# Designs tried in a protein design run: peptides against a protein of PDB entry 4GXB. Part 188

Target 1, 277 residues: chain A of PDB entry 4GXB
Amino acid sequence: VPTEEVSLEVLLSNGQKVLVNVLTSDQTEDVLEAVAAKLDLPDDLIGYFSLFLVREKEDGAFSFVRKLQEFELPYVSVTSLRSQEYKIVLRKSYWDSAYDDDVMENRVGLNLLYAQTVSDIERGWILVTKEQHRQLKSLQEKVSKKEFLRLAQTLRHYGYLRFDACVADFPEKDCPVVVSAGNSELSLQLRLPGQQLREGSFRVTRMRCWRVTSSVPLPSGSTSSPGRGRGEVRLELAFEYLMSKDRLQWVTITSPQAIMMSICLQSMVDELMVKKS

## One batch from the design tools (peptide; made by RFdiffusion4, then SolubleMPNN)

Design b2_p27_1_s4 (from b2_p27_1, 8 letters changed)
Fold by OpenDDE base, seed 1:
Structure b2_p27_1_s4 (fold): chain B 277 residues (1-277), chain A 27 residues (1-27)
Amino acid sequence: as target 1 above (277 residues)
Amino acid sequence: MMQQILELLAAGQPLDVTVENPVFDPD
């Protein structure tokens, strides 16, 4: 692609559009810096955020495809897909809520975290009780962003990324699950027929390894999930988990977001490694 | 690793990548 100046749209979590002028040859960091400049985000806070490739659903929700890598050209990455459904989203890229303190000290950082948190609550990524919801609404009406975030930080699945409904082989084969990544774990929520909602927590520190695989479904008459067109690549994330002392078991998640899940795992691992040093 | 994954996916090639976890703690 020839080097040209182009206008690139980057979305915030709440759908707010940020237009930046960049070169087609600009890498992810260059684009991120341009977005930061447009938002008046200080340079020292840029590292707390990343650009993500997402697919926008009909309801406006974002299905995260992957974190844009350093070597990628965001303009090329998004336009090469030749679909208006694909967007670039700015989101915080750390897991430990302690880092919120650094970001919240700046007005722009505070606004970004606030907008993201509001959106995550509205989308049901952060789980709230009726009473908590009332308290959050009250704080939102008062436009008390810091207090809102402080309360939100105490909520279940704060800071988690929620994935689209998918399938796992745990606890049973072909079990429908909703996976969320955060707090150095994968949370698998499932509801089996006639059973109550269950949550399985898989801590990253108890995963020996993980594996990402792709396959082309054989045309065999098995019920293609209605959303996968003929010939779509099937992606799976498997991880070997320490269930009990000296007992390792593989858990496999079948999801088009398997790549994104693996990125989350790696990111959580990386953050844990930094904390150990 | 991610570059390889993206290239394989773009090419329609089978993906099979295993990552060892350095923070695995069996204790």
Scores: peptide ipSAE 0.612, ipTM 0.942, DockQ to the pose 0.798
Fold by OpenDDE base, seed 5:
Structure b2_p27_1_s4 (fold): chain B 277 residues (1-277), chain A 27 residues (1-27)
Amino acid sequence: as target 1 above (277 residues)
Amino acid sequence: MMQQILELLAAGQPLDVTVENPVFDPD
C-alpha cells in the first residue's frame, strides 16, 4: 500500500471519536502516539493503553476482535475488512488496578479511566448492585471522577473484559456461557433455564497451557443458526486446567473471540511475569 | 505467536497453536 496521509478515527470506550492524521504506513505504536498527542496524554502514560480492533454491534456495544499488534498498520488492518462495523478502540491494557494510581494522577488519564469505567458499568461488564448503582450515579452527577473510580475498583469484575455469549464444554457439553477475562482469571458464567447463575473461575496460574484452533464446521443437518453461513470458521480456545491435585482437565470454549481470549491470557501471564521478576 | 496466528488467518490456513504457561503453579 502506498504511503499516504489519512484521517483515522479512533474511538474511546464510550464511543467518543478521536480523529488523528496518520500515514497509512504508521504502525500501531505510531498511531497510539498520535492518539495520545491528540488527547494530550503524557508520553509516560501511553504504555498503559492499547488499540483494539472491535466490531460495533447494533446496540452500539463493542465486540473485541483482537488487540492490534506492534507490527500491524492500524489503518490497513481496519480498512481491509471492508466493513463499517469494524472500529479501532483505545482502552487500558493492564489488569492490576494498582496501575490505576499512576494513570489517575494525570487529568487526561483520569478522564480516560473514568469514561471506560462508566461504559463498562453501562454495558454490564462490571457487576453492580442496585445500591452500588445509586452511589455511582450520585458520584457521576457530582462529576467526582476520582471517587467514582475508587468505588468502581471495589466492584465485581472491575477491570474485566466481557465477551459475547458463546459455548463451552464445561460443566457439560454445549453449555451456553458468558466469558470474562480479568484479575488473572477467566470467569465462565452459566445460566441454564430454571437454574441459578453458576460461575466457574479459572485462575491463569492453574492453567498448564492453552490452545487456539480453527476448523470448518462439517455441514451438520441440524438447523444452522441463521447468522453462521456455510463455511464460517469455527474458533476454539482450550486450556488444560488443574481441577484438583494432580488432576488436569481440558476446558474448551467455542467462540469467534477465541483469539481475543488467548490474547487476554497471554497479557495476564505477561503481567504476572513482570510482578514475579 | 500472534504474528503466526494472524498470518495463518490471512492465508486461510487452519490454526493449531499451543502455548505453555510459564506461570503455571501446581502447588
Scores: peptide ipSAE 0.614, ipTM 0.943, DockQ to the pose 0.779
Fold by OpenDDE base, seed 2:
Structure b2_p27_1_s4 (fold): chain B 277 residues (1-277), chain A 27 residues (1-27)
Amino acid sequence: as target 1 above (277 residues)
Amino acid sequence: MMQQILELLAAGQPLDVTVENPVFDPD
């Protein structure tokens, strides 16, 4: 791609558009810096955010495809897909809510966290009770962003990334699940016929390893996945989990977001490693 | 790792990447 100056659209979690002038050859960090500058986010807070490639769904929700890597060219990465449904999104990229304190000290950082949190609640990524919802609405009406975030930090799945409904082989084969990543775990929510909602929590520290695989479905294979056309690549994330003492078991998630899930795992691991240092 | 994944995807090649977890704690 020739090096040219282009206007690149980057979305916030709430869908707010940030237009930045960048070069087609600008790498992820360059674009991130441009976005930060446009938002007046201070340099010392840039590291708390990342750019993500997402697919915008019909309802306006984002399906996260991957975190844009340092070597990527965001303009090229998004435009090469040749679909308007793909967007670049700015989102916080840390897991420990303790880092919110650093970000919240800045007006722009506070606003970003607030907007993201509001969006996550609206999208059902953060789980709230009726009473909590009332409290959040009240705080939102008052535009009490700090208080809003403090309350939100106590909520179930705060800081989690929620994935699209997919399939896992746990607890049963071909089990429909909703996976969320956060708090150094993968949460698998499932509802089996005639059963209550169940949640499986898989702590990263109990994963010996994980594996990302792709396969091309055989023509004769019933594509059980709704909406996957013939010849679409099937992605899977598997992790070997310590279920009990000396008992390792593989859990496999079949999802087009398997790569993103693996990125989340790596990111959580990285953060844990930093904390141990 | 991610670079390899992206390259393989771009090439339409199958992925098979395993990552050992350095923070695995069996205790």
Scores: peptide ipSAE 0.614, ipTM 0.942, DockQ to the pose 0.800
Fold by OpenDDE base, seed 4:
Structure b2_p27_1_s4 (fold): chain B 277 residues (1-277), chain A 27 residues (1-27)
Amino acid sequence: as target 1 above (277 residues)
Amino acid sequence: MMQQILELLAAGQPLDVTVENPVFDPD
């Protein structure tokens, strides 16, 4: 793509649009800096955020495709998909809520975290009781952003990224699950017919390794569900997990978001490595 | 690693990438 000046739309978690003028040849960091400048986010806080490629669903929810990498050209990455459903979203890129303290010290940082948290609650990524929801709404009405965030930080799955419903081979083959990544773990939520919601927690520190694979489904003559076209690439994330002493077991998740899941794992690992240093 | 993944996807090539976890703690 020839180098041209273009207007690029970047969304916040709440759908707020940020328009930035960038070059088509600008890399991810350049675009991120432009977004930060547009928002008046100070330079020292830029590193707490990243740009993500997402698919906007009909209901306005975002399905995260991947984090834009340093070598990528965000304009090219999003436009090459030739679909208006794909968007670039700004979101915090750390897992430990302790880093919220650094971000919250700045008005713009506070606003970004607040908007993200409100959105995550509205989307059901953060799990709330009825009473907690009432308290959060009260704080939202008062526009008490700091207090809102402090309460939110105590909630289940705060800081988690929730994926679309997918399939895993745990606890049984072909189990429908909802995967969430956060707090140095993958949470697999399963609801079997007639049963209560079950959650499996897989801590990153108990994963020996993980594997991302793709395959082209063979036209198996079996009645594949009508919606997936015959040529759709199947993505899987597998991880080898220490289930018990000296017992490693592979867990496999089949999801179009397998790449994003692997990015989350790597990101959580990276953060843990920094803390050990 | 991610560059390789994205390139393979763009080329329609199969992915098979394994990552060893440096923070694995069997203890």
Scores: peptide ipSAE 0.614, ipTM 0.943, DockQ to the pose 0.792

Design b2_p27_2_s1 (from b2_p27_2, 15 letters changed)
Fold by OpenDDE base, seed 2:
Structure b2_p27_2_s1 (fold): chain B 277 residues (1-277), chain A 27 residues (1-27)
Amino acid sequence: as target 1 above (277 residues)
Amino acid sequence: ETFENPQRYEVEGDPAVTAEALAARAA
């Protein structure tokens, strides 16, 4: 693509549109800086956020596809898909809520975290009780953003990324699950017939390794994934997990978001390593 | 593509599949 100035739309988690004038040749960091400048986010806080490629669902929710890499050209990355459903989203890119303290010290950072958190709650990414919901609403009505975030930080799956419903081979084969990544874990929520909602926690610190596999089903093969056409690419995330002492077991998640899941895993590991340094 | 986790295993209990997941979506 020839280098030219373009208007690029970047969305916040709540769908708020941020229009930035960038070059088609601008890399991810350049675009991120432009977004930060547009929002008046200080330079020292830029590193707490990343740009993500997402697919906007019919209900307006975002299905995260991947984090834009530093050498990518966001304009090209999103426009080359030739679909309006794909968007670029700004979101915080750290996992430890302790880093919220750094971001919250700035008005813009606070607003970004607040908007993201409100959106995550509304979308059901963060789990709330009735009482918590009441408290959150009260704080929201008062526009007490700091207090809202402090309460939100205590909520289940705060800071998690929630993925679209998919399939895993745990605890049973072809088990419908909802995967969420956060707090150095993959959370697998499931409800088997006749059972109550269950959640399995897979801590990254107990994962020996993981891999993403791309495959094309054979014509004779049936896709176990509803809605997938014959011959569509099937992505799987498999991780080898230490179930118990001296017992490693592979767990496989079949999801179009397998790549994003792996990115989350790596990101969580990276953050843990940084905290240990 | 395979990614190796460089971290050491932490001593934790067996992965628990619990019914603790109580959730209500905020309106």
Scores: peptide ipSAE 0.029, ipTM 0.503, DockQ to the pose 0.039
Fold by OpenDDE base, seed 1:
Structure b2_p27_2_s1 (fold): chain B 277 residues (1-277), chain A 27 residues (1-27)
Amino acid sequence: as target 1 above (277 residues)
Amino acid sequence: ETFENPQRYEVEGDPAVTAEALAARAA
């Protein structure tokens, strides 16, 4: 691609548009810096955020595809997909809520976290009770962003990424599940026939390893899942988990977001290693 | 179900982070 100056749109979690002028040859960090400059985010806070490739769903929600890597050219990465449903999103990229303290000290950082948190609640990524929702709404009306975040930090799945509904082989084969990643775990929510809603917690510290596989279904057989076009790639995330003492078991999640899930796992592991140092 | 040309990516956890799981494997 020829090096040219272009206008690139980057979205915040709430869908707010940030337009930046960049070169087609600018790498991920260059674009991130341009976005930070546009928002007046200090340089020392840039590292708390990342750019993500997402697919915008019909309802405006974001399906996270992957984190943009350092070597990538964001303009090329998004335009090469030749679909307007793909967007670049700025979001915080750490997991431990303790890092919020660093970001919240700055007005722009505070606003970014606030907007993201409001959006996550509205989208149902953060789970709230009726009473908690009332309290949050009250704080939102008062425009008390710090207090809002402090309350939000105590909520279930604060800081988690929620994935689209998919399928797992645990606890039973072909179980419909909703996976969320955060707090050094994968949370699998499911409702089996005749049962209450269940949530399985898979801590990364009990995962020996994980793998992502891609495959193309054979044309032979009625195994076309509804909504999967002919010849679509099937992605799976499998992890080997310590279920009990001396008992390892493979758990497999079938999802088009398997790559993003693996990125989350690695990111959570990396953060844990940093905290131990 | 049969699939063609599967690609696999495997990541091993860090022993310091996943020590419990690794210990179980060794048993």
Scores: peptide ipSAE 0.032, ipTM 0.532, DockQ to the pose 0.068
Fold by OpenDDE base, seed 5:
Structure b2_p27_2_s1 (fold): chain B 277 residues (1-277), chain A 27 residues (1-27)
Amino acid sequence: as target 1 above (277 residues)
Amino acid sequence: ETFENPQRYEVEGDPAVTAEALAARAA
């Protein structure tokens, strides 16, 4: 594609639009820097955020497709899909809430975390009780962003990325599940008929390996997958998990977001490696 | 199950990070 100056729209978690003038040839980091400059985010805080390709759902929620990689051209990546549903979103890209302290010291960073957290709560990514919700609303009314975040940091699934409903082979075959990634784990939530909500916690430190497969099911081998018909591309994330001493078991998640899930796994592993160094 | 033209990506966890799983590796 010829190099041209274009206006690119980047969304915050709350749907706020940030318009930046970039070149079509600008890579992910270039665009990220442009967004940071537009927001007046300090250079030393840029590394705490990433650009993500998402599909905007009818309710305005975002289905994360993947993190934009360094070599990508964000303008091309989003426009080549030829659908207005696809957007570029700025979101924090670390998992340990301890890093919030660095970001919160800056007014812009604080605002970004606040907006993201409010959105995640409203979308049900962060789980809250009625009492917690009341407390959060009170703090929101007072516009006490720091206190709001401090309370939010204590909430279940704070900092998690929630995926669309999908299917797993655990604990049973073709089991509908909701997967969330965060706190160095994959959380698989499910409700079997007549049962209470269950959650499987799969810590990355107990995953020997994982893989993503992209394939087209044959008629004889087709399985039910929500939102996908026969002959459509099937994405699966499989990980080998240490269930108990000397007992490894493969768990397979069938989801259009399998790639994003694997990106989250790698990102969590990378962060853990940094902490050990 | 049989699939056509599977594309596969595989990543093994780092032993320093996934020490528990490493200890349980089978022969």
Scores: peptide ipSAE 0.024, ipTM 0.537, DockQ to the pose 0.069
Fold by OpenDDE base, seed 4:
Structure b2_p27_2_s1 (fold): chain B 277 residues (1-277), chain A 27 residues (1-27)
Amino acid sequence: as target 1 above (277 residues)
Amino acid sequence: ETFENPQRYEVEGDPAVTAEALAARAA
């Protein structure tokens, strides 16, 4: 790709557009620095954020595809997909809410966390009661961003990344689930017919290993699975989990976001290692 | 179901983080 100056659009979690002038040859960190400069985010806070490739759904929600890697060229990565639905999003890239304290000390950092949190609540990524919702709205009307975040930090699935509805083989085969990653776990939420909402918690500390598999289904004669067209790539995340003492079991999630899930797992493990050192 | 040409990426958990699982496997 020839090196040229281009205008690149980077979105915040709330859909706010940040336009930056970069080179097509600029790597992920270069683009991230350009975004930070545009937002007036100080250099020492850049490391708390990452750029993500997402697919914007019709309702404006983001389906996270993957985190952009260091060696990538964000302009090339997003434009090569040749679809306007793909976007680059800036989002915080740590899991422990304790790091919010560092980010919130800066006005720009505070605004970024606030915008992200508002969006996560509106999209149902963070779960709230009616009373909590009322309190949050009141704080939002008062523009009390710090107080808003402090309340939000106590809410269920604060800091989690929510994935699109998918399928798992747990607790039973072909079970529709909603997966969320955060707090050093994968949360699998499901509602079986006639049952209450259930949640399976899979802690990364009990995962021996995980793998992502990409495959193409064989043309089956009559069994057209109505859900996926012929020739669609099937992605699966499988992890070997310590279910009980001396009992390891593989759990498999079938999702187009399997790669992103694996990135989250690795990121959570990495953060845990940093905390232990 | 049978799939053609599966590609796999596998990562093993870190012993310092996933000690419980490693201990169970060794037992």
Scores: peptide ipSAE 0.022, ipTM 0.539, DockQ to the pose 0.068

Design b2_p27_2_s2 (from b2_p27_2, 11 letters changed)
Fold by OpenDDE base, seed 4:
Structure b2_p27_2_s2 (fold): chain B 277 residues (1-277), chain A 27 residues (1-27)
Amino acid sequence: as target 1 above (277 residues)
Amino acid sequence: EEFLNPERFEIEGDPEVTARALAERAA
């Protein structure tokens, strides 16, 4: 792609549009800096955020595809897909809520976290009771952003990334699940027939290894994912989990977001390593 | 027992998908 100046749209978690003028040759960091400048986010806080490629669903929800890599050209990455469904989203890129303290010290950082959190609650990514929802709405009405975040930080799945409904082979084969990544875990929510909602927690520190695989299911094969057409590529994330002492078991998640899940896993591990060093 | 740094295997499967996935792999 020839180097030229272009207008690039970057969305916040709440769908707010940030338009930046960049070069087609600008790499991810360059675009991120441009977005930061547009928002008046200080340079020392840029590292707490990343650009993500997402697919916007009909209801406006975001299906995260992947984190944009340093070497990528965001303009090319998004436009090459030739679909208006794909967007670039700015989101915080750390997991430990302790880092919120650094970000919240700045007005812009606070606003970004607030907007993201509100959106996550509205989308059901953060799980709230009726009473908690009432409290949050009250704080929102008062525009008490810091208090709102402090309450939100205590909520179930705060800081998690929620994936689209998919299928896992745990606890049963072909089990519909909703996967969320956060707090150094993959959370699998599921409801088996005749049972209440259950959540399985898979801590990354108990994963010996993981892998992403792709395959093309046979037209008449039993391995086809529900709703997938013939010949559609199937992505899977498999991880070997330490269920108990000396008992490893493979868990496989079939999802178009398998790559993003693996990125989350690595990111969580990396953060843990940094904290331990 | 906990693992400090779990191993992420190389992406397997369809070469085209694999190539794309490798390019998208986080550091």
Scores: peptide ipSAE 0.021, ipTM 0.509, DockQ to the pose 0.284
Fold by OpenDDE base, seed 5:
Structure b2_p27_2_s2 (fold): chain B 277 residues (1-277), chain A 27 residues (1-27)
Amino acid sequence: as target 1 above (277 residues)
Amino acid sequence: EEFLNPERFEIEGDPEVTARALAERAA
């Protein structure tokens, strides 16, 4: 692609549009800096956010595809998909809520976290009780952003990324699950017939390894992948988990978002390493 | 027992190519 100046749209979690003028040859960091400048986000806070490639669903929800890598050209990455449903989204890219304190000290940072959190609650990524919802709404009405965030930080799955419904081989083969990543874990929520909602917590520190595979199903394949036609590429995330002392077991998640899941895993591990160093 | 740094295997295939292919098929 020839180098030229273009207008690039970057969305916030709430769908707010940020238009930036960038070069087609600008890399991810360049675009991120442009977005930060447009928002008046201080340079020292840029590192708390990342650009993500997402697919916007009909209901406006975002299905995260992957984090844009440093070497990528965001304009090219999004436009090459040749579909308007793909967007670039700015979102915080850390997991430990303690880092919120750094971001919240700045007005723009506070607003970004607030908008993201509101959106995550509205989309059901953050789980709330009726009473909590009432409290949150009250704070929202008062536009008490700091207080809102403080309450939100106590909520279940605060800071998590929620993925689209998919399939896992845990606890049984071809089990429909909803995966969420956060707090150094993968949370697998499932409801078996006639049973209550269950949640399996897979801590990253108990994962010996993980891998993502891309494959084309054979016509005679016994596995059904919902939403995929014959011959479509199937992505799987498999991780070897320490179920008990000296007992490792592979868990496999079949999802179009397997890549994003793996990115989350690595990101969580990286953050843990930083904290431990 | 916990692992300090779980091993991440390389993604089999090109994620960008895969994503593009999926998008094209979905269109």
Scores: peptide ipSAE 0.016, ipTM 0.463, DockQ to the pose 0.295
Fold by OpenDDE base, seed 3:
Structure b2_p27_2_s2 (fold): chain B 277 residues (1-277), chain A 27 residues (1-27)
Amino acid sequence: as target 1 above (277 residues)
Amino acid sequence: EEFLNPERFEIEGDPEVTARALAERAA
């Protein structure tokens, strides 16, 4: 693509559109800086956010595809897909809620976190009780953003990224699950026939390694992944987990978002290492 | 079931993190 000035749309978590004028040759950081400038976000807070490639579903929800890499050209990355369902989204890119304190000190940062949190609650990414919902609604009506966030920080799966329903081989083969990433873990929620809702917590500190694989089923083969055809690419995330003393076990998740899951894992590990040093 | 595997990515966990987890288990 030749270098040209273009208008690029970047969405916030709540679907708010931010239009920026950039060059087609601008890299991810350049576009991020342009978005920050448009929002009046201070330079020292830019590092707390990243640009993500997402697929917008019919209900307006975002299915995260991957984080845009530093070398990428966001305009090219999104337009090359030639589908209007793909969008670029700005979202916070840290996991520890302690970093919220830094971001909340600025009005723009506060607004971004607030908008993201409201959206995550509305989409069911953050889990709330009836009483908590009442309290949050009251704070939202009062537009008490700081208090809203402080309460939200205590909620189940605050700061988590929720993935589309998929399949895992845990606890049994071809088990439908909902995966969420956050708080240095992968959470697998499932309901087996006749059982209550269960959640498996897999802490990254107990993962020896993980891998993403892409494969194509043979014509004579079959796929156990719901909604996948025999000729479609199958993505899997597998991780080796320390289940108990001296017992490692592989867990495999079959999902079109396997790449994004692996990005989350690496990001969580990286953040832990920064805190460790 | 047989699959063709056009690409595979594998990332090792952080050895220090794993070592810590193992140490905590042994304690």
Scores: peptide ipSAE 0.019, ipTM 0.502, DockQ to the pose 0.065; fails the geometry check
Fold by OpenDDE base, seed 1:
Structure b2_p27_2_s2 (fold): chain B 277 residues (1-277), chain A 27 residues (1-27)
Amino acid sequence: as target 1 above (277 residues)
Amino acid sequence: EEFLNPERFEIEGDPEVTARALAERAA
């Protein structure tokens, strides 16, 4: 693609649009820097955020597809999909809430975290009780962003990325689940017939390995999952988990977001390695 | 027992689909 100046739209978690003028040849970091400059985010805080490719759903929610890699050209990456439902989103890219302290020291960083957290609560990514919700709303009305974040940091699934409903083979075959990634784990929420909602926690430190596979279903007369046309690619994330002492078991998640899940796993592992180093 | 650095496998499956998916990521 010839190098040309273009206008690129980058969304915040709350859907706020940030328009930046970039070159078609600008790489991910260049675009990220342009977004930071537009927002007046200091250079030393840029590393706490990343650009993500997402699919905007009809209800306005974002389905995360993948993190944009360093070598990518964001303009080309998003436009090549030839669908307006695909967007580029700016989001924090660390997992440990301790790093919030660094980001919150800056007004722009604080605003970004606040907007993201509000959105995550509104979308149900962060789990809240009725009383907690009341407290959060009160703080929001007062526009007490720091206090809001401090309370939010104590909530279940704070800092998690929630995926679209999918299917796992655990605890039973073809079990509908909602997967969330955060705090060095994959959380699988599920409801078995006649049972209450339960959560399975899979810590990355107990995963020996994981893999993503893609397959094209054979036109066999088996029940095509409603909505997937013949020939749609099926993605699976499989990980080998230490269930007990000397007992490894494979768990497989079938999801179009399997790639994003694997990116989250690697990112969480990388962050843990940095902390231990 | 805990694993400090789990092994990540590359994307496996249909070579054409995989190649396209990787290309879309690289483009």
Scores: peptide ipSAE 0.021, ipTM 0.505, DockQ to the pose 0.290

